Peptides against a protein of PDB entry 6A30. Designs and how they scored, part 30

Target 1, 150 residues: chain A of PDB entry 6A30
Amino acid sequence: AQDADNVLQPIMDLLDSNLTLFAKICEKTVLKRVLKELWKLVMNTMERTIVLPPLTDQTMIGTLLRKHGKGLEKGRVKLPSHSDGTQMIFNAAKELGQLSKLKDHMVREEAKSLTPKQCAVVELALDTIKQYFHAGGVGLKKTFLEKSPD

## One batch from the design tools (peptide; made by RFdiffusion4, then SolubleMPNN)

Design b2_p13_1_s1 (from b2_p13_1, 4 letters changed)
Fold by OpenDDE base, seed 5:
Structure b2_p13_1_s1 (fold): chain B 150 residues (1-150), chain A 13 residues (1-13)
Amino acid sequence: as target 1 above (150 residues)
Amino acid sequence: MLQERIEKIKEAA
């Protein structure tokens, strides 16, 4: 449990900050599209972060994710004027773009088989992420999350 | 894909 939380925390911090914003400012169709892209990104990042890299790369990802997550202080998001919302989306997209670039650096390590402990951690992590993306029914459909090729 | 890989690892263990 704790290991799964440690792995997920940087991702959840990023997701919580951005999804709260997106849920407020995006139309439902746009939000669903963003969620699908985030899902793909998260799945690919997890696969690479857990299956391929040594712990050293996880700390680097965590550090990169944390550096960007700190900028979203709990500031009462005054519904920014139309201009501020666009800038926030741009910043969120930039953060996601950096995650995708980090993804390219992780590809180089030999595919290691997961230990049973690592598998259990990943399963717990996946369940948590699926629940998060489902968001009580306002997010992605369970059928999509279960059948995703990612 | 990740879930499938996890299941394959479980089946092989």
Scores: peptide ipSAE 0.021, ipTM 0.471, DockQ to the pose 0.024; fails the geometry check
Fold by OpenDDE base, seed 2:
Structure b2_p13_1_s1 (fold): chain B 150 residues (1-150), chain A 13 residues (1-13)
Amino acid sequence: as target 1 above (150 residues)
Amino acid sequence: MLQERIEKIKEAA
């Protein structure tokens, strides 16, 4: 449990900030597309984060993710003007883009078999993320989350 | 924590 929380916390902090923003700014159809792309990104990032480095090195990835997430002050997001909303989306997309770049840098490590402990962490993490993206029915459909090849 | 986050997303949607 604690290991899964340690892996998820940086991702969830990033997602909470960005999804709250996207939910406010994006139309429902756009939001669903964004959620699908975020789902893919999260799945790919999580796979690499858990599979490639030992759990001890996850603190470094967490630190990298935290360094990128620290810029979003908990400020009461006043509904930004139309121009401000675009910039906020751009900034959020840039932060997500940095996660994708991190993905590209991690590609070089050989696919190691997961230990039983890592498998348990992944399973718990996946269930948590699925629930998060489902968002009680307002997010992605369970069928999409379960059948996703990612 | 997760449930609270889910509720916040519901309220924002």
Scores: peptide ipSAE 0.021, ipTM 0.543, DockQ to the pose 0.676
Fold by OpenDDE base, seed 3:
Structure b2_p13_1_s1 (fold): chain B 150 residues (1-150), chain A 13 residues (1-13)
Amino acid sequence: as target 1 above (150 residues)
Amino acid sequence: MLQERIEKIKEAA
């Protein structure tokens, strides 16, 4: 439980900050597409956090978080002008595109066998993330989350 | 991908 929380906390902080923004600025169809790409990102990040040594991944997640986090001062959410929302989506899509290149690097890294303990942590974390992305039915479909190759 | 890797590890264990 505690190990799963430690892995999930940085991911949830990232998701909570970004999904709140995306829910406000995106149409339903665009939001679903963004959620699918975020799902892939989360799966890849989770794989790296558990399979790769902690030092490199915290730095990458921290760099991703720092690049996105500099904009969320506690300030009154001024409704982003339509132009600001488009630029934010473009920047998010560009960063997601860079993360897709990261997928090609992960496929080449040696299949480190997860220990049974790591598998249990991943399972608990995966269930929590699936529930989060389903969001009581307003998010991704359960069938997509269960059958996703990610 | 992650789920498939977890399943492969479970099958090998």
Scores: peptide ipSAE 0.022, ipTM 0.462, DockQ to the pose 0.023; fails the geometry check
Fold by OpenDDE base, seed 1:
Formats: sequence, structure tokens, C-alpha cells
Structure b2_p13_1_s1 (fold): chain B 150 residues (1-150), chain A 13 residues (1-13)
Amino acid sequence: as target 1 above (150 residues)
Amino acid sequence: MLQERIEKIKEAA
């Protein structure tokens, strides 16, 4: 449980910040598309973060994500005027793009078999992420999350 | 993909 929380916390912090913004700015149809792409990104990031590197390297990812996330917290979220929303989306997309770059650095590691501990962490993490993306029914459908090929 | 990989690993273990 604690290991799953440690892996998820940086991802969840990033997602919470960005999805709250997207939910306010985006139309429902656009939001669903964004959520689907974020789901793919998160699944791919988890696969690499948990499956490929040893648990020790997860602290580096957490630190990288936390360093980039902490820079945004001190900005008083002034309710963006309609013009400021585009810049905020761009900044949020840039932060998410950094997760994609992290993805590219991790691709080079050999696919290692998951230890039983890693399997348990992944299972707990997946359940949490599915619940998060479902968001009480306002997010992605359970059927999509369960049947996703990612 | 991740779920499928987890299941394959469980079956191999």
C-alpha cells in the first residue's frame, strides 16, 4: 500500500492540478478526449516506472515530478479570464509533455519480470487510477477503463 | 496493455 501511494502521489498531484483546470475550461467532449489521452500516458508511465526500473529509481521520478509540480503551487490561481485559459492549458500541456520525455528516457531499460511486490503495487495503483479517472461518473466510463488496451 | 502484462506475469509465476 505505502509503495503504491509513493508511486502514485506525484502522478496524482500532477493530474489533480491539471484535470481541475481542464474540467473548468474544456467542453465535455474535449475533456473526454483529454482524459483518454491522459489515461494512455498514465498507463504507459506506470508500466515503465513500476515494471522497468527498480523501486529505487521511482524516487527520482517522484523528485522530478515534484520539482516541476512545486513551481506551479505558488501561483495564486486567479480565475483566468477567457484569454488566460489558453496559456494555462499550454502550461499544463507542457508539464504533461515532461512526463512524455520521462517516458522516452525509460524506454531503453530491458523489460524485467515483475516481482510479486511490484505486481501488488501495480494492482493497487491501477485500482486507484481507475477510480480517479472515473471521478464518480463525471470522468471516463468504467467499461472504458476496464477494457482499455493500454 | 498493462493489465494484460500483469496477467501474463501472474500466469508465469
Scores: peptide ipSAE 0.020, ipTM 0.454, DockQ to the pose 0.023; fails the geometry check

Design b2_p13_1_s2 (from b2_p13_1, 6 letters changed)
Fold by OpenDDE base, seed 3:
Structure b2_p13_1_s2 (fold): chain B 150 residues (1-150), chain A 13 residues (1-13)
Amino acid sequence: as target 1 above (150 residues)
Amino acid sequence: SLQERIERIKKAA
């Protein structure tokens, strides 16, 4: 449980900050597309965080967080203008594209079989993330989350 | 808590 919490906490902080904003600015269809891409990102990030040394992944997550976090100053959530929302989606898409490129470089290290302990952490983390993305039915469908190849 | 975060997302949607 504690290991899963340690892995999930940075991801959840990122998601909590961004999803609240996306839910406000995105139309339902657009929001679902964004959530699907974020789901892929989270799955890939989680896999890397568990398989790779913690320092490299924290730095990567931290770099991703810092690049996104420069825009989330604690200031009054002024309703982002439609232009601000579009720019945020564009930035998120750009970061997702960069992460896809990183996947190609890490394919060789991902070939390591997970230990039983790592498998247990992944299972617990996966259940938690599925619940988060389902969000009581307002998020992604359970069938999508369960059948996703990610 | 994670549950509190999920509830905030539900309210925002």
Scores: peptide ipSAE 0.078, ipTM 0.650, DockQ to the pose 0.660
Fold by OpenDDE base, seed 4:
Structure b2_p13_1_s2 (fold): chain B 150 residues (1-150), chain A 13 residues (1-13)
Amino acid sequence: as target 1 above (150 residues)
Amino acid sequence: SLQERIERIKKAA
């Protein structure tokens, strides 16, 4: 449980900062699309975080997420005008896209088979993330989350 | 906690 929390915290911090904003700004169809893209990103990031880096590299992901997240000043994000909201979504997508570059910096450790402990962490993390993205029924459909190839 | 964050999102939606 603690290991899963450690893996998820950086991701959740990123998601919490952005999804609250997206939920307020986005129309339902747009929000669903954003959530789908975020789902893919989270799945890819989680897979790499758990499978590729030793658990010790949480600091690097956290640092990278924090370095990119520092641009989200704790400031009272004035609900930007509709135009500003789109720009924030774009910026958030860009920031999330830069997390994909973390892919390139993650040491290609050979695809070692996950240890039983790592598998347990992945399973717990997946369940938590699915619940998060489902958001009590207002987020992504369970069918999508379960059938996602990502 | 992660659970608390999830619940917060559920309430905000």
Scores: peptide ipSAE 0.072, ipTM 0.649, DockQ to the pose 0.439
Fold by OpenDDE base, seed 1:
Structure b2_p13_1_s2 (fold): chain B 150 residues (1-150), chain A 13 residues (1-13)
Amino acid sequence: as target 1 above (150 residues)
Amino acid sequence: SLQERIERIKKAA
């Protein structure tokens, strides 16, 4: 459980900051598309974070994610105007783009079979993430989350 | 908590 929390917390912090903004600014169809892409990104990041690197690399990823997430929160000045909202989305997208770069650095590690401990962490993490993305019905559909190839 | 995060998203939607 603690290992799952350690992996998820940085991701969730980043997602909370960005999704709250996106939910306010984006129409429903756009939001769903964004959520689907974020779901894919999170799944890929989790797989790499849990499967490929030792726990030490997870801390590094967490630190990077937290650093970027905090940067966005500091810029989270009061939503004044539509123009400012656009800039905030751009900044949020830029930060999310940095997660994609992190993904590319992690691809080079050999896919090892998950240990039973890693499997348990993945299962807990997946359940948490599914609940988060479902968001009580305002996010992604349960059917999508369950059928998506992980 | 996860629940608090979910509620924030619900409120924002």
Scores: peptide ipSAE 0.082, ipTM 0.653, DockQ to the pose 0.697
Fold by OpenDDE base, seed 2:
Parts: C-alpha cells; structure tokens; sequence
Structure b2_p13_1_s2 (fold): chain B 150 residues (1-150), chain A 13 residues (1-13)
C-alpha cells in the first residue's frame, strides 16, 4: 500500500490540480476527451515508473511532472472571462503536450519481468487510478477503464 | 485522500 501511494502521489497531485480545473472550465464532451488522454498518459507513466528505475527515479518523474505542472497556480480559479477560460484550456493542453513529449523521451527499456511485489503494487495502483478516473460515475465509464490497455 | 479527490471532481462537474 505504501509503495503504491509513493508511486501514485506525484501523479495524483498533478491530476487533482488539472482535473479540478478542467472540470470547471470544460464542457462535458471536451472534458471526456481530456480524461481519455490523461488516462492513457497515466497508464504509460505508471508502467514506466514501476517497471524501470527504483524510488529515486519516481522522485525524478514526480519532479518532472511538477516542473511541468508548476504553471498551475493554486489560485482560486475565479470563473475566468471567456477569453481567460480559453487561455487556461490552451495552457492546460500545452502542459499535457509537454507530458506526452516527456513520454517520448523516456527510453523504451525492454519490459523486464515484474517481481511479485511490483505486480502487487501495479494492481493496487491501477485500482486506485480507475476509481479516480471513474469519479463516482461523473468521469470515465468503468467499461472504458477496464477495456483500455493496462 | 482518494475519496476527497473524487468528491472535488464530482462537485466541479
């Protein structure tokens, strides 16, 4: 459990900040599309974080994610004017784009076989992430989350 | 907590 929390915490911090913003500023169809892309990104990031290097690199990924996420000031998102909302969506999309680029720069190391401990951590992490993205029914459908490559 | 995060998303949606 603690190992899963350590893996997920940096990702969840980023997601919490961004998804809260997106939920406020995006209409339902746009939000759904954003959530699908974030789901893919999270799955890929998590796989690399758990399979590749030990805790030191999780901190690195967390730091990289934080560096890319630092543009989101914790400020009370006043309902931005229409122009401000568009800019916020653009900035958020840009941040997501940067995360995707980061993925491309991460060397595909050959998937080493996971140890039983790593498998247990992955399983717990996946369940947690699925619950988060489902968000009690307002997020992604369970069927989508279960059928997605994980 | 995860539950708190979920509730925030629910309220924002």
Amino acid sequence: as target 1 above (150 residues)
Amino acid sequence: SLQERIERIKKAA
Scores: peptide ipSAE 0.081, ipTM 0.652, DockQ to the pose 0.697

Design b2_p13_1_s3 (from b2_p13_1, 6 letters changed)
Fold by OpenDDE base, seed 2:
Structure b2_p13_1_s3 (fold): chain B 150 residues (1-150), chain A 13 residues (1-13)
Amino acid sequence: as target 1 above (150 residues)
Amino acid sequence: RLQEIIDKIKKAA
């Protein structure tokens, strides 16, 4: 449980910060697309965080998330004018792109088979994340989440 | 916290 929370907390902080904004500014179709990209990112990040030694990843994820979170806080949510919404989406896409670069810095340790403990953490984390992205039916479809190749 | 986020998404949708 605690290990799963440690993995999920940085992700949840990122998602909380960004999704609240996206939900306000995005049309439903755009929001769904953003959620799909976030899902892929979260799955990739989670896979790496669980597979890679926790010390390096927590610090990098925490630092990255903290840097991105601080960047969003200074943007006083002026009610996005239509122009501001597009810029925010662009900034969010840029932030997501930077998270993808974190992907490259995570040294691929050889795909060792997950230990039973790691498997349990992954399962718990996946269930939580699926529930999050499904969002009681207003988010991504369960079928998409279950059949995602990520 | 998860529920709060879900509720926020629901409210925005």
Scores: peptide ipSAE 0.022, ipTM 0.559, DockQ to the pose 0.576; fails the geometry check
Fold by OpenDDE base, seed 1:
Order: C-alpha cells, then sequence, then structure tokens
Structure b2_p13_1_s3 (fold): chain B 150 residues (1-150), chain A 13 residues (1-13)
C-alpha cells in the first residue's frame, strides 16, 4: 500500500494541478482526448517508477514534473476572470506539450519483467488510477480503462 | 485526496 502511494503521489499532484483546469476549458471531445493521452503517460510513468529503483524514478519524475512544473509555477494559474480564455488554452497547451515530451522519453525503456512485489504495487496503483480517470463517470469509460493495452 | 480530485473534475464537467 505505502509503495503504491509513493508511486501515485507525484502523478496525482501533476494530475490535480492540471486536470481541473483542462476540464473547465476543454470541450467534451477534447477532454476525452487529453485524458487518453494522460492515461498513456501515467501508465508509462508508473511502469518506470516501479521497474527502476523507486528513489531514482521519484526524483526523476519529481524533477521532470518540477522542471516542467517550474515552468508552470511561473504561470500562476490566475483563475482567469472570464475574459482571457485564450491565455488559459495557451498555458494548457504548453503544459500538454511538456507532458508529450515526457511521454517520448518514457516509450524508449525496455520492457523489464516485474518482480512479484512490483506486480502487487502495480495492481494496487492501477485500481486507484482507473478510479481517478473514470472520475465517477465524467472521465474515461471503464471499458476503455480495463481494455487499454498500455 | 483521490475523492477530492474526482469531486473537482465532476464540478468542472
Amino acid sequence: as target 1 above (150 residues)
Amino acid sequence: RLQEIIDKIKKAA
């Protein structure tokens, strides 16, 4: 349980900071596309964090998220007053672009076999992540999450 | 925390 939480916390922090904004500014079709890409990113990130030594990957995820997030923190998510939806979209697009770069770095790792302990952590983490992305029915469909090859 | 995030997404949707 604790190991799963340690893997999930950096991911949840990233998602919490961004998804609320995306849900507000994106139409339903765009939001679904964003969620699908984030799902893939989360799956790849989780795999790496569990397969690689936990400390190095948390630091790397934290550093990647922080390097990409420090570029984001200077973008004070000023909840725009109604007027500057364009700037919010631009900022969101910039954030998504940073996540895409992270994805490209993530795809290149060799599939390593998981130890039984790592498998247990993955299973616990997957249930939490699936619930997160389903979001009580407003996110991705359960059928998509369960059948995802990622 | 997860529930809070879900609630935020639901509120935003």
Scores: peptide ipSAE 0.020, ipTM 0.557, DockQ to the pose 0.705
Fold by OpenDDE base, seed 4:
Structure b2_p13_1_s3 (fold): chain B 150 residues (1-150), chain A 13 residues (1-13)
Amino acid sequence: as target 1 above (150 residues)
Amino acid sequence: RLQEIIDKIKKAA
């Protein structure tokens, strides 16, 4: 449980900051697309965070998220005008894209098979994330989350 | 915290 929380907390902080905004500014169709992309990102990030030694990745993700998250907090969330909302989505997508670039800098440690402990953490994390993205039925469909190739 | 986020998403939807 604690290990899963440690893995999820940085991701949840990122998602909390961005999804609340996206939910307010996006129409349902756009929101679903954003959620699908975020799902892919979260799956990829989680896989790396669990497979890679937790210490360096949490600090790097946390630092990257904190550096980018501080930029979002200081702006009085004026409900961005439609133009500002699109720009915020774009910026958030760009920030998330930069997290994907962190993918390339994370040393491909050899795909060591996950230890049983790591597998248990992944399973718990996946269940939590699935519930998060499903959002009681207003988010992504369970069928999508369960059949996702990611 | 997860529930709070879910509730926020539900409220926004």
Scores: peptide ipSAE 0.021, ipTM 0.551, DockQ to the pose 0.594
Fold by OpenDDE base, seed 3:
Structure b2_p13_1_s3 (fold): chain B 150 residues (1-150), chain A 13 residues (1-13)
Amino acid sequence: as target 1 above (150 residues)
Amino acid sequence: RLQEIIDKIKKAA
């Protein structure tokens, strides 16, 4: 439980900050598409956080957070103009594209079988994340989350 | 915290 919380907390902080904004600026269809891409990102990040040494993962998450966080100044949540929302989606898509390239490099290290302890952490984390992305029915469909190859 | 996030998403939707 504690290990899963430690893995999830940085991800949840990122998602809390961004999803509230996306929910306000995006139409339902666009929001679903964004959530699907974020789902892939979270799955890949979680896999890396569990399989790779914690130091590199925190740095990578921190780098991803810093690249995304430069736009999250503490300031008054001015309703981002339509232009600001588009730029945020574009930046998120660009970062996801970079993560896909990193997946190709990690395929060799990912061949290490997870220990039983790591498997238990992954299972617990997956259940929590699925509930999060389902969001009581307003998010992604359970069928999509369960059948996702990620 | 998770419930709070879900509630925020529901409110925004």
Scores: peptide ipSAE 0.021, ipTM 0.558, DockQ to the pose 0.615

Design b2_p13_1_s4 (from b2_p13_1, 6 letters changed)
Fold by OpenDDE base, seed 2:
Structure b2_p13_1_s4 (fold): chain B 150 residues (1-150), chain A 13 residues (1-13)
Amino acid sequence: as target 1 above (150 residues)
Amino acid sequence: KLQERIERIKKAA
C-alpha cells in the first residue's frame, strides 16, 4: 500500500490539478480526448516508474512532478477569459510534455521481469488509477480503461 | 482522498 501510494501520489497530484482545470474549461468532447491522452501518459509513466525505477530517489520523479504541479496552486480561479483558458491548457500541455520528455531520458533497460512486489504495486496502482479516471461514471468508461492497450 | 477527488471531478463535470 505505501509503495503504491509513493508511486501514485505525484501522479495523482498532477492529475487532480490538471483534470480539475480541464473539467472546468473544456467541453465534454474535448475533455474525453484529453482524458484519453492523460490515461496513456499515466500508464506509460507508471510503467516506467515501477519497471525502470529512476535512480533510487523516488523523490526525483515526485519532485519533478511536484515542481510542475505547484505552479497551479496559487491561481485564484478567475473565470478564465478565452485567452487565459488557452494559456492554462498550454501550460498543462507543457507540463505533460515534460513528462513525455522524461520518457526520452529513461533508458529502456532490458525488460527485466517484475518482481512479485513490483507486480503487486502495479496492480494496486492500476486499480486506483482506473477508479480515478472512471470518476464514478463521469470520466472514461470502464471498458476503455480495461481494454486499453497501454 | 481518491473519493474526494472523484467527487470534485463530478461536480466540475
Scores: peptide ipSAE 0.053, ipTM 0.598, DockQ to the pose 0.684
Fold by OpenDDE base, seed 4:
Structure b2_p13_1_s4 (fold): chain B 150 residues (1-150), chain A 13 residues (1-13)
Amino acid sequence: as target 1 above (150 residues)
Amino acid sequence: KLQERIERIKKAA
């Protein structure tokens, strides 16, 4: 549990910050699309974080999220004007897209079998993330989360 | 993909 929380917390913090912004500025259909893309990203990130690096490199995710998150200054998210909101979504999507490029750098570690501990962490992490993305029914549908090919 | 990978790991454990 604690290990899962340690892995998830940085991701959740990033997601919460971005999703809160997107929920305010996006129409429902756009928001759903954004959520779907974020879901894919999170799934891919988790796979790499938990499966590829040994859990010891919490520092790398934190550093990656921090390097990309430092651009989101703690500043008062002035609800950007509708135009600025679109740009922020685009920038966030671009930043998240760059996280997908991290894919290429992490692929080099041999797909070692997850230890039972790592499996438990992944399972707990997945459940937490599914609940988060479902958001009590206002987010992604459970059927989508369960049937996602990611 | 992640879920499938997890299930494969569970079966192999």
Scores: peptide ipSAE 0.023, ipTM 0.525, DockQ to the pose 0.024
Fold by OpenDDE base, seed 3:
Structure b2_p13_1_s4 (fold): chain B 150 residues (1-150), chain A 13 residues (1-13)
Amino acid sequence: as target 1 above (150 residues)
Amino acid sequence: KLQERIERIKKAA
């Protein structure tokens, strides 16, 4: 439990700050899409955090996100308006893409087998994250979370 | 992907 909390807390702090804003500025369909991408991101980040403990520092996650930011191919989500909200979504998409690149650089570490202890921590953390993203029914569907290929 | 990886690890252990 404590180990799972230690892994999740930095992620949750980041999510709580950003999702509150996104929930306010995004239309429901757009928000759902953002949540799906964030779900994928969180799954990948959680895996890396467990395999690479030094990345548990929120500052390091932020720094890693910032360092890899130069080369994301424009996944052309043509959002129609130049609103501050569109810029925020663009920034979030940029961050998501940076994490995808980080995956490519960390292939060697990602190939490491998890210990039984790490597996138990991941399972507990995964249940907590699923509950968080379901958000009492206002977030992502349980079926999506359970059958997600991520 | 994470869940699938966990399940594969469990089966291999």
Scores: peptide ipSAE 0.022, ipTM 0.527, DockQ to the pose 0.023; fails the geometry check
Fold by OpenDDE base, seed 1:
Structure b2_p13_1_s4 (fold): chain B 150 residues (1-150), chain A 13 residues (1-13)
Amino acid sequence: as target 1 above (150 residues)
Amino acid sequence: KLQERIERIKKAA
C-alpha cells in the first residue's frame, strides 16, 4: 500500500490539479477525449515507473514532476476568466507533455521480471487509477478502463 | 497493453 501510494502520489497530484481545471473548462465530450489521452499517458508512465526503473527512480519522477509543478503556485485557483483558462490548459498540456518526454529519456531497459512485490504494487496502483478516472461515474466508463489496450 | 505486459510478467514469475 505505501509503495503504491509513493508511486501514485506524484501522478495523482498532477492529475488532480489538471483535471479539476479541465472539468470546469471543458465541455463533456472534450473532457472525455482529454481523459482518454490522460489515461494512456498515465498507463505508459506507470509502466515505466514500475516496470523499467527500479523503485528508487520514483523519487526522480516525483522530483521531475515537482520541479515542473513548482511553477504552479498552490495559489487559490481563482476561476480564471475564459482567456486565462486557455493559458492554463496550455500550461497543463505542457506539463503533461513533459511527462511524455520522460518517455523518451527512459531507455527501454529490457523488461525485467517484476518481483511479486512490484506486481502487487502495480495491481494496487491500477485499481486506484481506474477508480480515479471513473470518478464515481462522471469520468471514463469502467468498461473502457478494463478493456483499454494500453 | 500495460495489463497484458503485467500478465505476461506474472506468468513468467
Scores: peptide ipSAE 0.023, ipTM 0.518, DockQ to the pose 0.023

Design b2_p13_2_s1 (from b2_p13_2 with E2Q K7R Q9K)
Fold by OpenDDE base, seed 4:
Structure b2_p13_2_s1 (fold): chain B 150 residues (1-150), chain A 13 residues (1-13)
Amino acid sequence: as target 1 above (150 residues)
Amino acid sequence: LQERIERIKEAAE
């Protein structure tokens, strides 16, 4: 549980910040599309983060999130004007796209079978993320989350 | 997690 929390917390913090913003600025259909893309990204990132040695990934994800997150100053999220919201979505998508590129650098480690401990962490992490993306019914449908091939 | 979910709900209302 603690290991899962340690792995998920940086991702969840990033998601929480971005999704809260997107929920405010996006129309429902757009939000759902964004959530679907984020879901795919998170699933791919988690799979890699858990398969990769836990120590190096926390530092890399943390460093990547910190390098990109430093630009999101704690400033009063002025609800960007509709134009600024689109730019923020674009920037967030770009940042997430860079996380996808991190994917290519992380693939270099041999697909080692997950240890039982890693499997337990993955399971807990997946449940937590599913609940988060479902967001009590306002987010993604449970059927989508459960049937996702990602 | 519940707090985060609630924040998303509030933002979606």
Scores: peptide ipSAE 0.056, ipTM 0.609, DockQ to the pose 0.758
Fold by OpenDDE base, seed 2:
Structure b2_p13_2_s1 (fold): chain B 150 residues (1-150), chain A 13 residues (1-13)
Amino acid sequence: as target 1 above (150 residues)
Amino acid sequence: LQERIERIKEAAE
């Protein structure tokens, strides 16, 4: 449990700040697309964090997220005025685009066999993330999350 | 997690 929390906390902090904003600004169809891309990113990040030698779990996710997330100031989401909303969507889309580029730089390192402990952490983390992305039915469909090839 | 989920629900509504 604690190991899973250590892996998830940086991801969840990033997701919480961004998804709350996206949920307020984006239409349902746009939000679903954003969630799908974030899901892929999270899955890839988790795979790397758990499979790659434990560099201090917080620093690797934090560094990956900081290198690519520099633009999201923890600013109090002031409901942007109508003009600001479009710019926020554009900025959010740009940030998502940067995250997609990160995927392209992901060299397929040969998946080292996970230890039983690592497998247990992955399973717990996956369940938690699935629940988060499902968001009680307002997020991604359970069937999508379960059948995702990522 | 549950608190985060509820925040997303509220924002989507």
Scores: peptide ipSAE 0.054, ipTM 0.611, DockQ to the pose 0.726
Fold by OpenDDE base, seed 5:
Structure b2_p13_2_s1 (fold): chain B 150 residues (1-150), chain A 13 residues (1-13)
Amino acid sequence: as target 1 above (150 residues)
Amino acid sequence: LQERIERIKEAAE
């Protein structure tokens, strides 16, 4: 449980910061599209983070997330005029783009078979993330989350 | 997690 929390916490912090904003400013169809892309990104990041030695990747993800997360704290959420909302989406997309680049740096280590303990952590982490993305029915459908090839 | 889910629900509403 603690290991799963340690792996998920940086991702969850990013998601909390962005999804609340997106839920407020995005139309429902746009929000669903954003959630689907975030889901793919999270699944790909988790797969690589768990297959790779967890400590090095957490530090790199945490450092990248911390560097971008500090920029979001100081903005007093004035209800952004339509222009400010677009800029916030652009900034969030830029942060996601950096996570994608981090993905390319993580590919280098040989895919080691997960130990039974690592598999249990992955299963717990996946269940938690599925619940989060489902968001009590306002997010992604359970059937989509379960059938996702990612 | 449940608190985070509720915040997303409230924002979507």
Scores: peptide ipSAE 0.051, ipTM 0.606, DockQ to the pose 0.763
Fold by OpenDDE base, seed 3:
Structure b2_p13_2_s1 (fold): chain B 150 residues (1-150), chain A 13 residues (1-13)
Amino acid sequence: as target 1 above (150 residues)
Amino acid sequence: LQERIERIKEAAE
């Protein structure tokens, strides 16, 4: 439980601020698309974090999310003017385009077998993240989350 | 987590 929390906390902190903003500014269909791509990013990031040495985990999540999230500045949540919302969607779309490249790089990394302990952490983390992305029914459908490549 | 979920729900209303 503590290990799962340590892995998830940096991701959740980033997602909390950004998803709250996106939920306010995005139309439902656009939001759903953004959530699907963020789901893929989070899954890929978790896989890398759990397989990679612990010391790099927080920094790598932060760096991967920062490399992809450089457009999500810690800026004061001023209600973005309509222009700012459009720019955020554009930045998100640009980031999503880079995620497709990340998938190609991940397929090349030799699937290191997870230890039983790592598997237990992954399972707990996945359940937590699925609940988060489902967001009590306003987020992604459970069927989509369950059929996503585990 | 529950608090975060509620904030997202409120933002989506």
Scores: peptide ipSAE 0.050, ipTM 0.606, DockQ to the pose 0.808

